# Peptides against a protein of PDB entry 7BDX, part 329

Target 1, 212 residues: chain A of PDB entry 7BDX
Amino acid sequence: EMGAAACTLLWGVSSSEEVVKAILGGDKALKFFSITGQTMESFVKSLDGDVQELDSDESQFVFALAGIVTNVAAIACGREFLVNSSRVLLDTILQLLGDLKPGQCTKLKVLMLMSLYNVSINLKGLKYISESPGFIPLLWWLLSDPDAEVCLHVLRLVQSVVLEPEVFSKSASEFRSSLPLQRILAMSKSRNPRLQTAAQELLEDLRTLEHN

## One batch from the design tools (peptide; made by RFdiffusion4, then SolubleMPNN)

Design b2_p29_8_s2 (from b2_p29_8, 17 letters changed)
Fold by OpenDDE base, seed 2:
Structure b2_p29_8_s2 (fold): chain B 212 residues (1-212), chain C 212 residues (1-212), chain A 29 residues (1-29)
Amino acid sequence: as target 1 above (212 residues)
Amino acid sequence: as target 1 above (212 residues)
Amino acid sequence: MASYVTEDELEKAEEIRKETDELHRELLA
């Protein structure tokens, strides 16, 4: 309980650039984020296939960790830190997103996807993520999630790839062949306005790139 | 391990006034500091009488908690929060200082004493601490500690009482009768310059008040 | 654009999600 409470407070205050800089400026950042990855992985591995997120101290703790990673990645120096010094954590997040079943741990998925999106704003981060083994199949898997918020953040991440020609050109053929375009099209008809807009924008961006 | 790491980072960033304000501005502060007191108490109760501070994750965690309390008390709104909303935590800290044996958990004692000193800067805090049951006997007990740093911070706390006439006048007779003046005098001859100075200043302040 | 995330924002997003979840699942089925 105490650990979760402390971590939750750390998550709360990490929504500040100065706090993120303070976290990263210490000599404990590397160790912290290493353990973070391990902890998140251990949590996911402990879940039964049919289990939804429980409102437990353990889940709260893991949410806070994912939130902290997201907030660290929200600033330039944080992204640089993650892509240069904590690649294992990024690998872990990608792996966990692949390990979780559709509808499983939706809040955690959202936070992890937000973290990856933030990292993707850095070209180096985007390259690292998008060049990860199985990245495109992972997108296909994640877009099959029944949760609209999960799908939204997947679409945002895909858009980050599509909007960067240097990255997209390398994987354009695989993207075109492996993306569930019909599913994205269905999302563009969603009653969720955020999801609807994100899907529409992505489809437009993809069409523009097909004509180029 | 992860809990201790997270708490340690929280401790580190809590050295900022803005971070302390952020901690206190959330709806989780009350619960956090309640659990903090419980955790610290549980740790101390788990110690064998002969055990010194172990360099363990558990000890590190408790140190970080005590450090956070200290940093919260370092600012005005933090002191107000503690004295108005977290009195149980202050009571716990006072109790733990009484429960620990001389030479036991010296680092923790120092941090706890620093927190109380910070709280004592607020007149309401000073009144609350100094009017606590057994406060003066506690000072006597703590001044028997073999650790110079512990003694230093006890002297600083005593000085806070002595320098506030409204508080000191109420307990002046008990202070004069119950303080180990000979021990304080011995401290004024210490080779530790900080301890030496603190003891000297306190003795001077006490003498001044005897003539008034 | 990169963004910070708070627990409150996450909870709000969840509330919105709950309102649209059934429709989303039906649409994607």
Scores: peptide ipSAE 0.248, ipTM 0.853, DockQ to the pose 0.052; fails the geometry check
Fold by OpenDDE base, seed 3:
Structure b2_p29_8_s2 (fold): chain B 212 residues (1-212), chain C 212 residues (1-212), chain A 29 residues (1-29)
Amino acid sequence: as target 1 above (212 residues)
Amino acid sequence: as target 1 above (212 residues)
Amino acid sequence: MASYVTEDELEKAEEIRKETDELHRELLA
C-alpha cells in the first residue's frame, strides 16, 4: 500500500520538466528504472495465474511506474536517458505489450504505448523501437485490441514511424504488407473522433507514400 | 525494493518547494501521510523482534518517508498542512522518538527531529508539539542519546520553544527543572562545533530568561 | 509532440471508453 502511494505521488509530480531532470540528475535513476522494468514484468507474468483486480495496490503501483516512464520520456533529456542508458526498459515494454492479450490491462497498455510514443520523438529512440525484432508484428497484435484507446496510441506510434523517412523507407513494404489496413480503415469510420482522425491521417499518409 | 527506490526518488525531488506544493495540491496527500505514519510505526515496532539491518530496503523506505516529511515541513504551506490536516503523523513521530532507545535508529531520529524542528517554525505547530503530553520528558530522553547529531537536533527544537515567549512562559519552570542542564552544559564543551554552539546558545538564552 | 500523462487524464479516457466500447467492437468485429 505505501509503495503504491509513494509511486503515485512521484508519478503526479513527474508531470514537470524540472522534476524529471531532478529524477535523472541523481545516481539513483539507473537503478530505479532497472527495477521498474523488472517490477512491470513480474506483474504482467503474474496475471496469467491470479485474477488480479485491476484496482489492486499492485496494479496502481505498476500504473504509476508506467506513468513515470511516460513523463520522463516527455522531455528531451528523459528520452536521451531512456534510449542511451535504459534500453532494457524499452525492450521490456515492447515485450510486455506483446505478452498481454487483446483487451488485457488496457490502462497499462495505454501508458506503455504513450511512453513509446514519447520516446519515438527522438530519432534514435524511434530507430531503436522500430528496428526491434518483431516490432511490426507487435503493431498488428496491438491493433487487434478491442479497446479504442489502445488502438489510438498504436496508430500514433505507427504515425511517428511513417513520418520519418529514414525509418519508414527501410521497412515501407513490410509496413504496408503487415499492417491490418482493413482494420485501420474501419477505425477511420469510428465514432470516436480521436481514433477516427488518427486512422484517417495515417491512411492518407500511407497512400501518399505509396505513390512517391 | 521497488517501493524503497520510488520513495527515495520522491524524497530527492521533494527538496523543491514546487514539488512539495504539487504533492499537497492533490487529493492523495492525506492518504499518503496517513499511511506514512502507520508505516513508520510498524517499522519501529518491528525493531524489537528482529535485528533489521540498517541498510535494508525497509529501512531505506522509512528513511525516505521521514525525509519527505522533513522536506514538506520545510515550507510554509507544508507546515500548515501537517499541523492542520496531519496531526496524527506528528503524534506518531513524537511517539516513535519516545519508543526508540538511546543510540537506536540514529538516522531516523535525526530525520524525525528535523521534521519536528521544521514544523516548530510555525507557531501553531510549535504549540501543538510542545503541549503534547510528555514532551519535556521526551526531550530529556532524547538528550540522553549518545549520538551528537541527535542531541544537536534536540537542542535546536528546544531552542525553538525557548525563543517563543508565548510557548516558553507556560512551561518555563518545568523546562528548567526537567531538562538535563548538566548534560547540556557538557554538550557546550563538545569538540563538535555545531553541538557546542547550539548548547552554548541555549544555555545563554535560558539564563537570560531566568533573570527576566 | 511528446506529452505528460496524469492519472486524471487516464480516468477520463476510461469513462469515454466505456461509452464508446460497444460501437468500436461492432465496427471491428
Scores: peptide ipSAE 0.249, ipTM 0.853, DockQ to the pose 0.052; fails the geometry check
Fold by OpenDDE base, seed 5:
Structure b2_p29_8_s2 (fold): chain B 212 residues (1-212), chain C 212 residues (1-212), chain A 29 residues (1-29)
Amino acid sequence: as target 1 above (212 residues)
Amino acid sequence: as target 1 above (212 residues)
Amino acid sequence: MASYVTEDELEKAEEIRKETDELHRELLA
């Protein structure tokens, strides 16, 4: 219980740029993010048995960790830190997103996807994520999720790739062939306005690139 | 391990006034400080058996918690919060200081004493601490500690009482009779300059008050 | 653009998801 409470408070205060800088400026950052990845992995592996109640202290703890990573990635020095010094954490997040089934741990998925999106604002981060083994299959897997918010954040991540010519050109063939265009088209008809807009914009961006 | 790491980071960032305000501004503060007291108590109770290695994750976690309390008490709104809404935590700290033997958990004692000193800057906090049952015997117990830093912070707390006429007048008789004056006199001859100065100043303050 | 996330913001988003979840599943089926 104490760990979850402390981590939740840390998540709350990490919504400040100055706090993120303070987290990273200390000598404990590397260890913290190393253990973070391990803890998240341990949690996801524990899901195969007992339906861990979404409201457990353990779940809250992991949500807070994912929130902290997201907030770190919200600032330039945080993205630099994650891409340069915590690649294992990024790899872990990508792996965990692949290990979770559609509809499973939606809140955690959203937080992890938000963290990846924030990282993708850094060109080096975008390259690292998009060049990860199995990235395109992972997008397919995640876009099959029944949760609109999961799909929204996947679409945002895809858009980050599409809008960066240096990255998209390297993967253009696989992206065009492997993206579930029919699913994205279905999302463009969603009643969720955020999902609808994101899907429509992505389809428009893809069409524009096909004519180039 | 993760809990200790998260709490350590929270301790680090809590050195900022803005972070302390953010901690207290959230709806999680009351729960956090409630569990903090329980966690600290659990740790101290566990010491009666195995010599918990000072470097254990559990020890680090408790140190960080005590550090956070100290940093919260360093600002006016934090002191107000602790005195008005977390009195149980203050009671716990006082109790734990009494439960620990001389030479036991020195670092934790110092942090707890620092938190009490910070609280004592608030007149209401000073009154609450000094009017606690067994406060004077506790001072005697703590001043018997072989650690100079423990003694230093006890002397600072005593000085806070002595320098506040409204508080000292109510306890003057017991303070004069129960303070280990010979021990304080011995401390005034210490080679530790901080301890020496604190002891000398306290003795001078006490002498000044005896003539009034 | 990068964004911070708070627990409150995430909770609000979850509430919205619950309202739209069934419709979204049907659309993607």
Scores: peptide ipSAE 0.246, ipTM 0.852, DockQ to the pose 0.051
Fold by OpenDDE base, seed 1:
Structure b2_p29_8_s2 (fold): chain B 212 residues (1-212), chain C 212 residues (1-212), chain A 29 residues (1-29)
Amino acid sequence: as target 1 above (212 residues)
Amino acid sequence: as target 1 above (212 residues)
Amino acid sequence: MASYVTEDELEKAEEIRKETDELHRELLA
């Protein structure tokens, strides 16, 4: 209980650039983010056996951790830190997104996807994520999620790859063949305006790149 | 382990006034400080049975909590919050200082005493602490500690009471009769220069008040 | 553009999700 409360406060204050700098400027940051990945992995592994009530202190603790990672990745020095010193954490987030079933732990998936999107704003981060083994199959898996917010944040991540020619050119053929274009097209007809817009823009950008 | 790491980071960033304001400005502060007192009490109660190694994750967690309380009390709005909305936590800190034996959990005692000193800068806080049942016996108990840093921070707290006439006048006779003046005199002869100075200044101020 | 996330923002997103969930599932079924 106390751990969840402390971590929730840390998440709340991490929505400030100066606080993120303070977190990273200390000598405790490396250990914190190392243990973060392990803690998140342990939580996800525990879900297959016990129907952990989504509202447990443990769940809140892991949500706060994912929120902190997202907020760290929101600023340039935070992205640099994650890509250079916490690659294991990024690998863990990618793996956990693959391990979770469609409709499972939606809130956590959204936070993890937001963190990956923020990291993708760094070219080195974008390369690292997009070149990870199984990245495209992971996108297919996540776009099959029944949750509109999960799908929205996946589309945003895909858009980051598509809008970077140096990254997209290396995998353009695989993206064209392996992205669930019909599902993305279905999302462009959604009544959710954010999802609709994201899907339409992505489809337009993909079509533009087919002619180039 | 993760709880201790998160709480340690929260402690580190709480050394900023803006972070303390952010902590208190959220809707999670009341719950956090309520659980803080309970967690600290649980820790101290566990010490009588198991020789908890002072270097455990649990110890580090509680030290970080006490450090956060100290940092919150370092600013005016933090003191106001503690005195108005977290009196139970202050009561807990006073009780725990009474429960700990001389030489036991020195680091925690120092942090708790620093928090009380910071709170005492608020007149309402000073009144609340000094009018607490058993406050003067508690001072006698803590001044018997073999640790020089504990004794130093007790002397600083006593000085806060002595330097406030509106508070000291109500209990001056009890302070004169119940303070271990011989122990304070012994501290004024210490080879520790900080302890020596604090004890000498307190003795001088006490003598000045006897003539008034 | 990178963005911070707060607990309140996440809760609002969940509310929107609940309102649109059935329609989204039908669309992706």
Scores: peptide ipSAE 0.248, ipTM 0.852, DockQ to the pose 0.051; fails the geometry check

Design b2_p29_8_s3 (from b2_p29_8, 15 letters changed)
Fold by OpenDDE base, seed 5:
Structure b2_p29_8_s3 (fold): chain B 212 residues (1-212), chain C 212 residues (1-212), chain A 29 residues (1-29)
Amino acid sequence: as target 1 above (212 residues)
Amino acid sequence: as target 1 above (212 residues)
Amino acid sequence: MASYETEDERAKAEEIRKETDKIHEELLK
């Protein structure tokens, strides 16, 4: 209980850039993010048995951890820290997103995808994530999720890749060959306006890339 | 482990006034400080058996909690919050300081005493602490500690009481009758310059009060 | 190295930060 409360408070205050800088400026940052990955992994591995109540202290604790990572990745120095010093955490997030089934841990998936999107804001972060083994299959796996928010954040991450020629060129063959076009087309007709717009924009970006 | 790491980071960032305001502005502050008191109490109660290694995750977690309380109490709105909304926590800190033996949990005692000192900066906080049952005996119990830092922070808290006529007048009879004068005189000859100075200043303040 | 952040990068990050805060509020209710 106390751990979840402390982590929740830390999540809330990490919305401040100055707090993120303070977290990263401390000598405990590396250890914290290392243990974060381990804790998130332990939680996801525990899901195969008991339907962990989303309202459990453990779930709230893991959500707060994912939220902290997202807020850290929202800051330039935070992205640099994650990509340079906490790659294992990024690898863990990618792995956990792959281990989760469609419809499983939706809110956690959203937070993890948001963290990856924030890391992808700079070219170094985008390169690291996109060059991760199984990245393209992972995107399509995640895009099979029935949850509109999960799909939205997947599409945003896909768009980040598509909009960066240096990154897209490296995976273009795999990307084109495995593109779930029918799924994206279906999302472009979604009643969720955010998902609809994201899918339409991605389809337009993809059309532009085919003509160049 | 993760709880201790998160709490340690929260302690570090709580040195900022803006972070303290953010902690207190959230809807989870009351719960956090309630659980803080319970966690600290549980830790101190567990000490009667196993010599908990000072380097344990549990010890570090409790130190971080005490540090957070100290940093919150360093801010005006934090003092107001503690005295108005978290009196149980203050009562718990006073109780725990009484439950600990001389030389036991020195670092924790120092942090708890620092938090009480910070609360005592304003008259409302000082009144609340000084009017707590057994406050004067507690001061002398703590002053029997062999640790110079514990004694230093006790003397600082005593000085806060002595320097406030409205507070001192209420306890003056008990204070004068139970004053460990020989102990304070011994501290005024300490090789620790901070302890020496604090004891000398307190003795001077006490002499001034006897002549008025 | 001072991590240079473009205005576009900041705008994107700020959008996500706001969404994260919303999720935080929703989860804490």
Scores: peptide ipSAE 0.199, ipTM 0.802, DockQ to the pose 0.248
Fold by OpenDDE base, seed 1:
Parts: structure tokens; sequence; C-alpha cells
Structure b2_p29_8_s3 (fold): chain B 212 residues (1-212), chain C 212 residues (1-212), chain A 29 residues (1-29)
């Protein structure tokens, strides 16, 4: 209980750039983010057997951790820290997103995807995550989720790859050969206006790249 | 482990007034400080049987919690919050300081005493803690500690009472009748310069009050 | 070196920050 409360408060205050700088300026940041990855991994591994109710202290604790990572990645120095000093955490987030089934741990998926999107704002971060083994298959696996918010944040991450020529050129062949076009087209007709817009924009960006 | 890491980071960033305001501005502050008192109490109760090594994750977690309370109490709005909305936490800190034996949990005692001292900067806070049952006996119990830092922070808290006429007048008779003058005089001859100075200043303040 | 952040990068990050704050508020209710 107390751990969840402390992490929740830390998540809330980490919305401030000054707080992120204070976290990263301390000598405990490396240890914190190392243990964060391990804790998130342990939680996901525990889900295969026991239907841990989404509202458990453990779930809230892990959500807060993912929220902290997201807020850190929202700041330039935070992105630099994650890409330079906490690559294992990024690898863990990618792995966990692959380990979770469609419809499983939706809120956690959203937070993890938001953190990866924030990391992708940095060219070095985008290169790192996009060059990860199985990254393209992972995107399509996540896009098969029934949850509109999960799919929205996947589409935004896909768009980050598509809009960066240096990154997209390295995987363009695999991307084009495996693109779930029918799924994206279906999302462009979604009743969710945010998902609809994101899918339409991505389709427009993809068409522009085919004509170039 | 993760709880200790999160609390340690929260402690570090709580040195900022802006962070304290952010903590208190959230709807989770009440729950956090409620659980803080319970967690600290549970830790102290666990010490009677198992010599928990001072360096355990649990010990560090509790130290971080006490540090957060200290930093919150260092800010005007934090003092107001504690005195108005978290009196149970203040009661818990007073109780735990009484439950600990001389030489036991020295670092925790120092942090708790620092938090009470910060609360005592507010007249309402000073009134609240000084009117607590057994407060004067508690001061003398703590002053019997062999640790110079514990004794230093006790002397500072005693001085806060002595220097506030409205508060001191209510307990002056009990204070004068139970004052461990020989102990304070011994501290005024300490090799620790901070303890020596604090004891000398308190003795001077007490002499001034006897002549008034 | 403070990594140079473009205005566009900052705007994207700020959008995600606001969305994260919304999720935080929803989970804390």
Amino acid sequence: as target 1 above (212 residues)
Amino acid sequence: as target 1 above (212 residues)
Amino acid sequence: MASYETEDERAKAEEIRKETDKIHEELLK
C-alpha cells in the first residue's frame, strides 16, 4: 500500500520539468529506473496465472511507475537519460508490450506506448527503439488490440517512424510487406474521432511516401 | 526494494517548495500521510523482536518517509496541512519517539525531531505538540539519549517552547519542576560544538525567564 | 549539453504529458 502511495505521488509531481531534472540529478536515478523495469516485468509475469484484479495496489504501483517513465521521457534531458543510461528499461517496455495479449492490461499498454512515443521524439531514441529486434511485428501485434486507446498510441508511434526518412528507409521493405492496411483502414472509419483522425493521417503519410 | 527507491526519490525532490505544493495540491496527500504514520508505527513495533539491521530496505523506506514529512513541515503550507489535516501523523511521531529506547533508531529519531521542530515554527503547531499528553516527560526521555544529534534536536525543540511565552506559561510549572538541569549543563560542556552551543543558548534563555 | 529540443518536439511531448496527467487523474479517482 505505502509503495503505491509513494509512487503515485512521485508520478503526480513528475509532471513538472523541474521535478524530472531533480530526479535525474540525483545519484539514485539509475537504481530507480533499473528496479522499475524489473518490477514491471515481475508484474506482467504474475498475470499469466492469477487474474490480478486491475484495481490491486500492485497494479496501481506499476501504472505509477509507467507514468513516471512517461513524464521523464516528456522532457529532453529525460529522453537523453533513458536512451543513454536506461536502455534496459526501454528493452523491458518493448518486451512487455509483446508479452501482453490483446485486451490485457490496457492502461499499462497505453502508458508504456506513451513513454515509447516520447522517447521517439528524440532521433537517437527513435533509432534505438525502431532498430530493436521484432519492432515491426510488435507494432502489428499491438495494433490487433480491441482497445481504441491502445491502437491510437500504436498509430502515433508508427507515424513517428514513417515521418523520419532516415529511420523509415532502413525498415521500409519489411514495413510495406507486413503493413496491416485493412486494419488501419478499418480504424480510419472508427467512431472514436481521435483514432479515426490518427488512422487517416497515417494513411495520407503512407500514400505520400509511396509516390516519392 | 522498489518502494524504498520511490520514497527515496520523493524525499529528494521534496526539498523543493514547489514539489511540496504539488504533493499537497493533489487529492492523494491525505491518504499518503495517513499511511505514512501507519508504516512508521509498524516498523517501530517490528524492532522489539528482530534486530532489523539499520541498513534494511524497510529502514531506508521509513527514513525516507520521515524525511518527506520533515521537508513538508519546512514549508508554511506544509505546516498548515500537517496541523489541520494530519494531526494523527503528528500524534504517531510523538508516540514513536516515546516508544524508542535511548540509542535505538537514532537516524529516525533525528528526522522525526526535525519534523516536530519544523511544525513548532507555526504557533498552532507548537500549541498542538506542546499540549500533547506526556510531551514534557517525552522531551526528558529523548534528552537521555547517548546520541549527540538526538540531544541537539531535542534541545532545539525545548527552545521553541521556552521562547514562546503563550505556550511556555501553560506548562512552566511542570517544566521547571522536571527540568533535567544537570543533563543540560553536561551538554553545555560537550565536545560536540553544535550540542554545546545549543545547550548554552537554552541555559541563557532559561535564566532570562527566571529573572522575568 | 542540454539536448536541443525543437518547438515541434516540445509540442508533441507536451501533448503526451497532458494525456498522461489525464490518465493519472482517472486512476486516482
Scores: peptide ipSAE 0.198, ipTM 0.802, DockQ to the pose 0.227
Fold by OpenDDE base, seed 4:
Structure b2_p29_8_s3 (fold): chain B 212 residues (1-212), chain C 212 residues (1-212), chain A 29 residues (1-29)
Amino acid sequence: as target 1 above (212 residues)
Amino acid sequence: as target 1 above (212 residues)
Amino acid sequence: MASYETEDERAKAEEIRKETDKIHEELLK
């Protein structure tokens, strides 16, 4: 209980850039983010058996952790830190996104995807995550989620790849061959306006790339 | 492990006034500080049996909690919050300081005493803690500690009482009758310069009050 | 060295930060 409460508060205050800098300026940052990955992994692994009530202290704790990572990645120095010093955490997030089934842990997926999107804001981060083994299949796995918010954040991450020529060129063949075009087209007709817009924009970006 | 790490980071960032405001601005502050007291109490109660290794995650966690409380109390709005909304926590800290034996949990005592000192900076806080049952006996109990740092922070808290006429007048009789003068005199001759100075200043303040 | 961040990068990051805060609020209600 106390751990979840403390972590929740840390999540809330980490929305501040100055707090992120303070977190990273300490000698405890490396250990914290290392254990973060382990904790998130342990949580996801525990789901295969127990209907972990979404409202459990453990769930709240993991949400807070994912939120903290997201907020850290929202800051330039935070992105640099994660990509330089906490790659294992990024690998863990990618792995966990793959381990979760469609519809499973929707809010956690959203937060993790948001963190990855933030990491993808800079070229180094985008290169790192996009070069991760199975990254493209992972994107499509995540797009199979019934949750519109999950899909939205996947589309945003896909867009980050598509909009970076240096990254896209490396994976263009695999990307084109595996693109779930019908799924994205369906999303462009979604009743969710945010999802609809994201899908439409991505489709436009993809069309532009085919003509060039 | 993760809880202790998160709490430690929260402690570190809580040194910022803006972070304290952020902590208090949320709807989770009340719950957090309530659970803080309970957690600290549980820790201290567990010490009677097990040589809890000072380096345990639990110990670190409790230290971080005490540190957070101290940092919150360092800010005006934090003091107000504690005195208005988290009195149970203050009562718990006072109780725990009484439950601990001389030489036991020195670092925790220091942090708790620092938090009480910070609370005592405002008149409302000082009134509240000084009117707590057994407060004066508690001060003398704490002054019996062999640790110079514990004694230093006790002397500072005593000084807060002595320097506030409205508070001192209410307890002056009990204070004078129970004052461990010889102990304070011994501290004024301590090799620890900070302790020496604090004891000397307190003795001077006490002399001034006798002549008025 | 202060990590260089473009205005576009900042805008994107800020958007996500705001969305994260929204999720935080929603989960904690």
Scores: peptide ipSAE 0.201, ipTM 0.803, DockQ to the pose 0.248
Fold by OpenDDE base, seed 2:
Structure b2_p29_8_s3 (fold): chain B 212 residues (1-212), chain C 212 residues (1-212), chain A 29 residues (1-29)
Amino acid sequence: as target 1 above (212 residues)
Amino acid sequence: as target 1 above (212 residues)
Amino acid sequence: MASYETEDERAKAEEIRKETDKIHEELLK
């Protein structure tokens, strides 16, 4: 309980750029993010296929950790820190997104995807994530999720790849060969307006790339 | 380990007034400080007279909690919050200071005493603490500690009482009758310059009160 | 080195920050 409460407060205050700078300026940041990855991994491994109650202290704790990572990645220096000094954490997030089944730990997936999207805001972060082993299959695995928010954030991440020629060119062949076009087309007809718009925009971006 | 790391980071960033405001502005502050008190109490009760290794994750966790309380109490709105909304935490700190033996959990005692001193900066906080049952005997119990830093912070708290006529007048009789004058005199000859100065200043303040 | 952030990068980050804050608020209820 106390751990969850402390992490929750830390998550809340980490929305401030100055707080993120303070976190990263300390000598404890490396250890914290190392343990964060381990904790998230341990949590996911403990699920044994059961949907852990989202309201458990353990779930709240891990949500807060993912939220902290997201807030750190929202800041330029935070992205730099993650890409330069906490790559293992990024690798862990990618791994966990692959390990989680469709519909499993939806909110955690969303937060982790948001963190990856934030990292992908800069080219260095995007390169690192997109060059991770199995990244493209992971995107399609995640798009099979029944949750609209999960799919939305996957589409945003896909868009980040598509909009960066240097990144897209490296994976263009695999991307084109494996693209779940029918799934994206289905999402473009979603009743969720955010998901609908994101899918439509991605389809437009893909069409632009085919004409070039 | 993760709890200790999170609390340590929260402790570090709580040195900022803006962070304290953010902590207190949230709806989780009450719960956090309630659990804080319980956690600190559980820790102290678990010691069973053994000097827990100061370097344990559990110790570091509780130190961080005490540090957070200290930082919150350093801010005016934090003092107001503690005195108005988290009195149980203050009561817990006072209790734990009484439950700990001389030389036991020195660093924790110091942090807790610092938090009480910070609370005592305003009259409402000072009144609340000083009117707690057994407060005067507690001060003398704490002054029996072999640690110079513990004694220093006790002397500072005693000085806060002595310098506030409204507070001192209520306890003046008990204070005068039980004052460990020889102990304070011995501290005024300490090789620790901070302790020496604090004891000297208190002796001067006491002399001033005897002449009035 | 002050990591240079483009206006587009900042706008994207701000959007995600707002969404993260919303999730935070939802989880705290």
Scores: peptide ipSAE 0.199, ipTM 0.802, DockQ to the pose 0.207

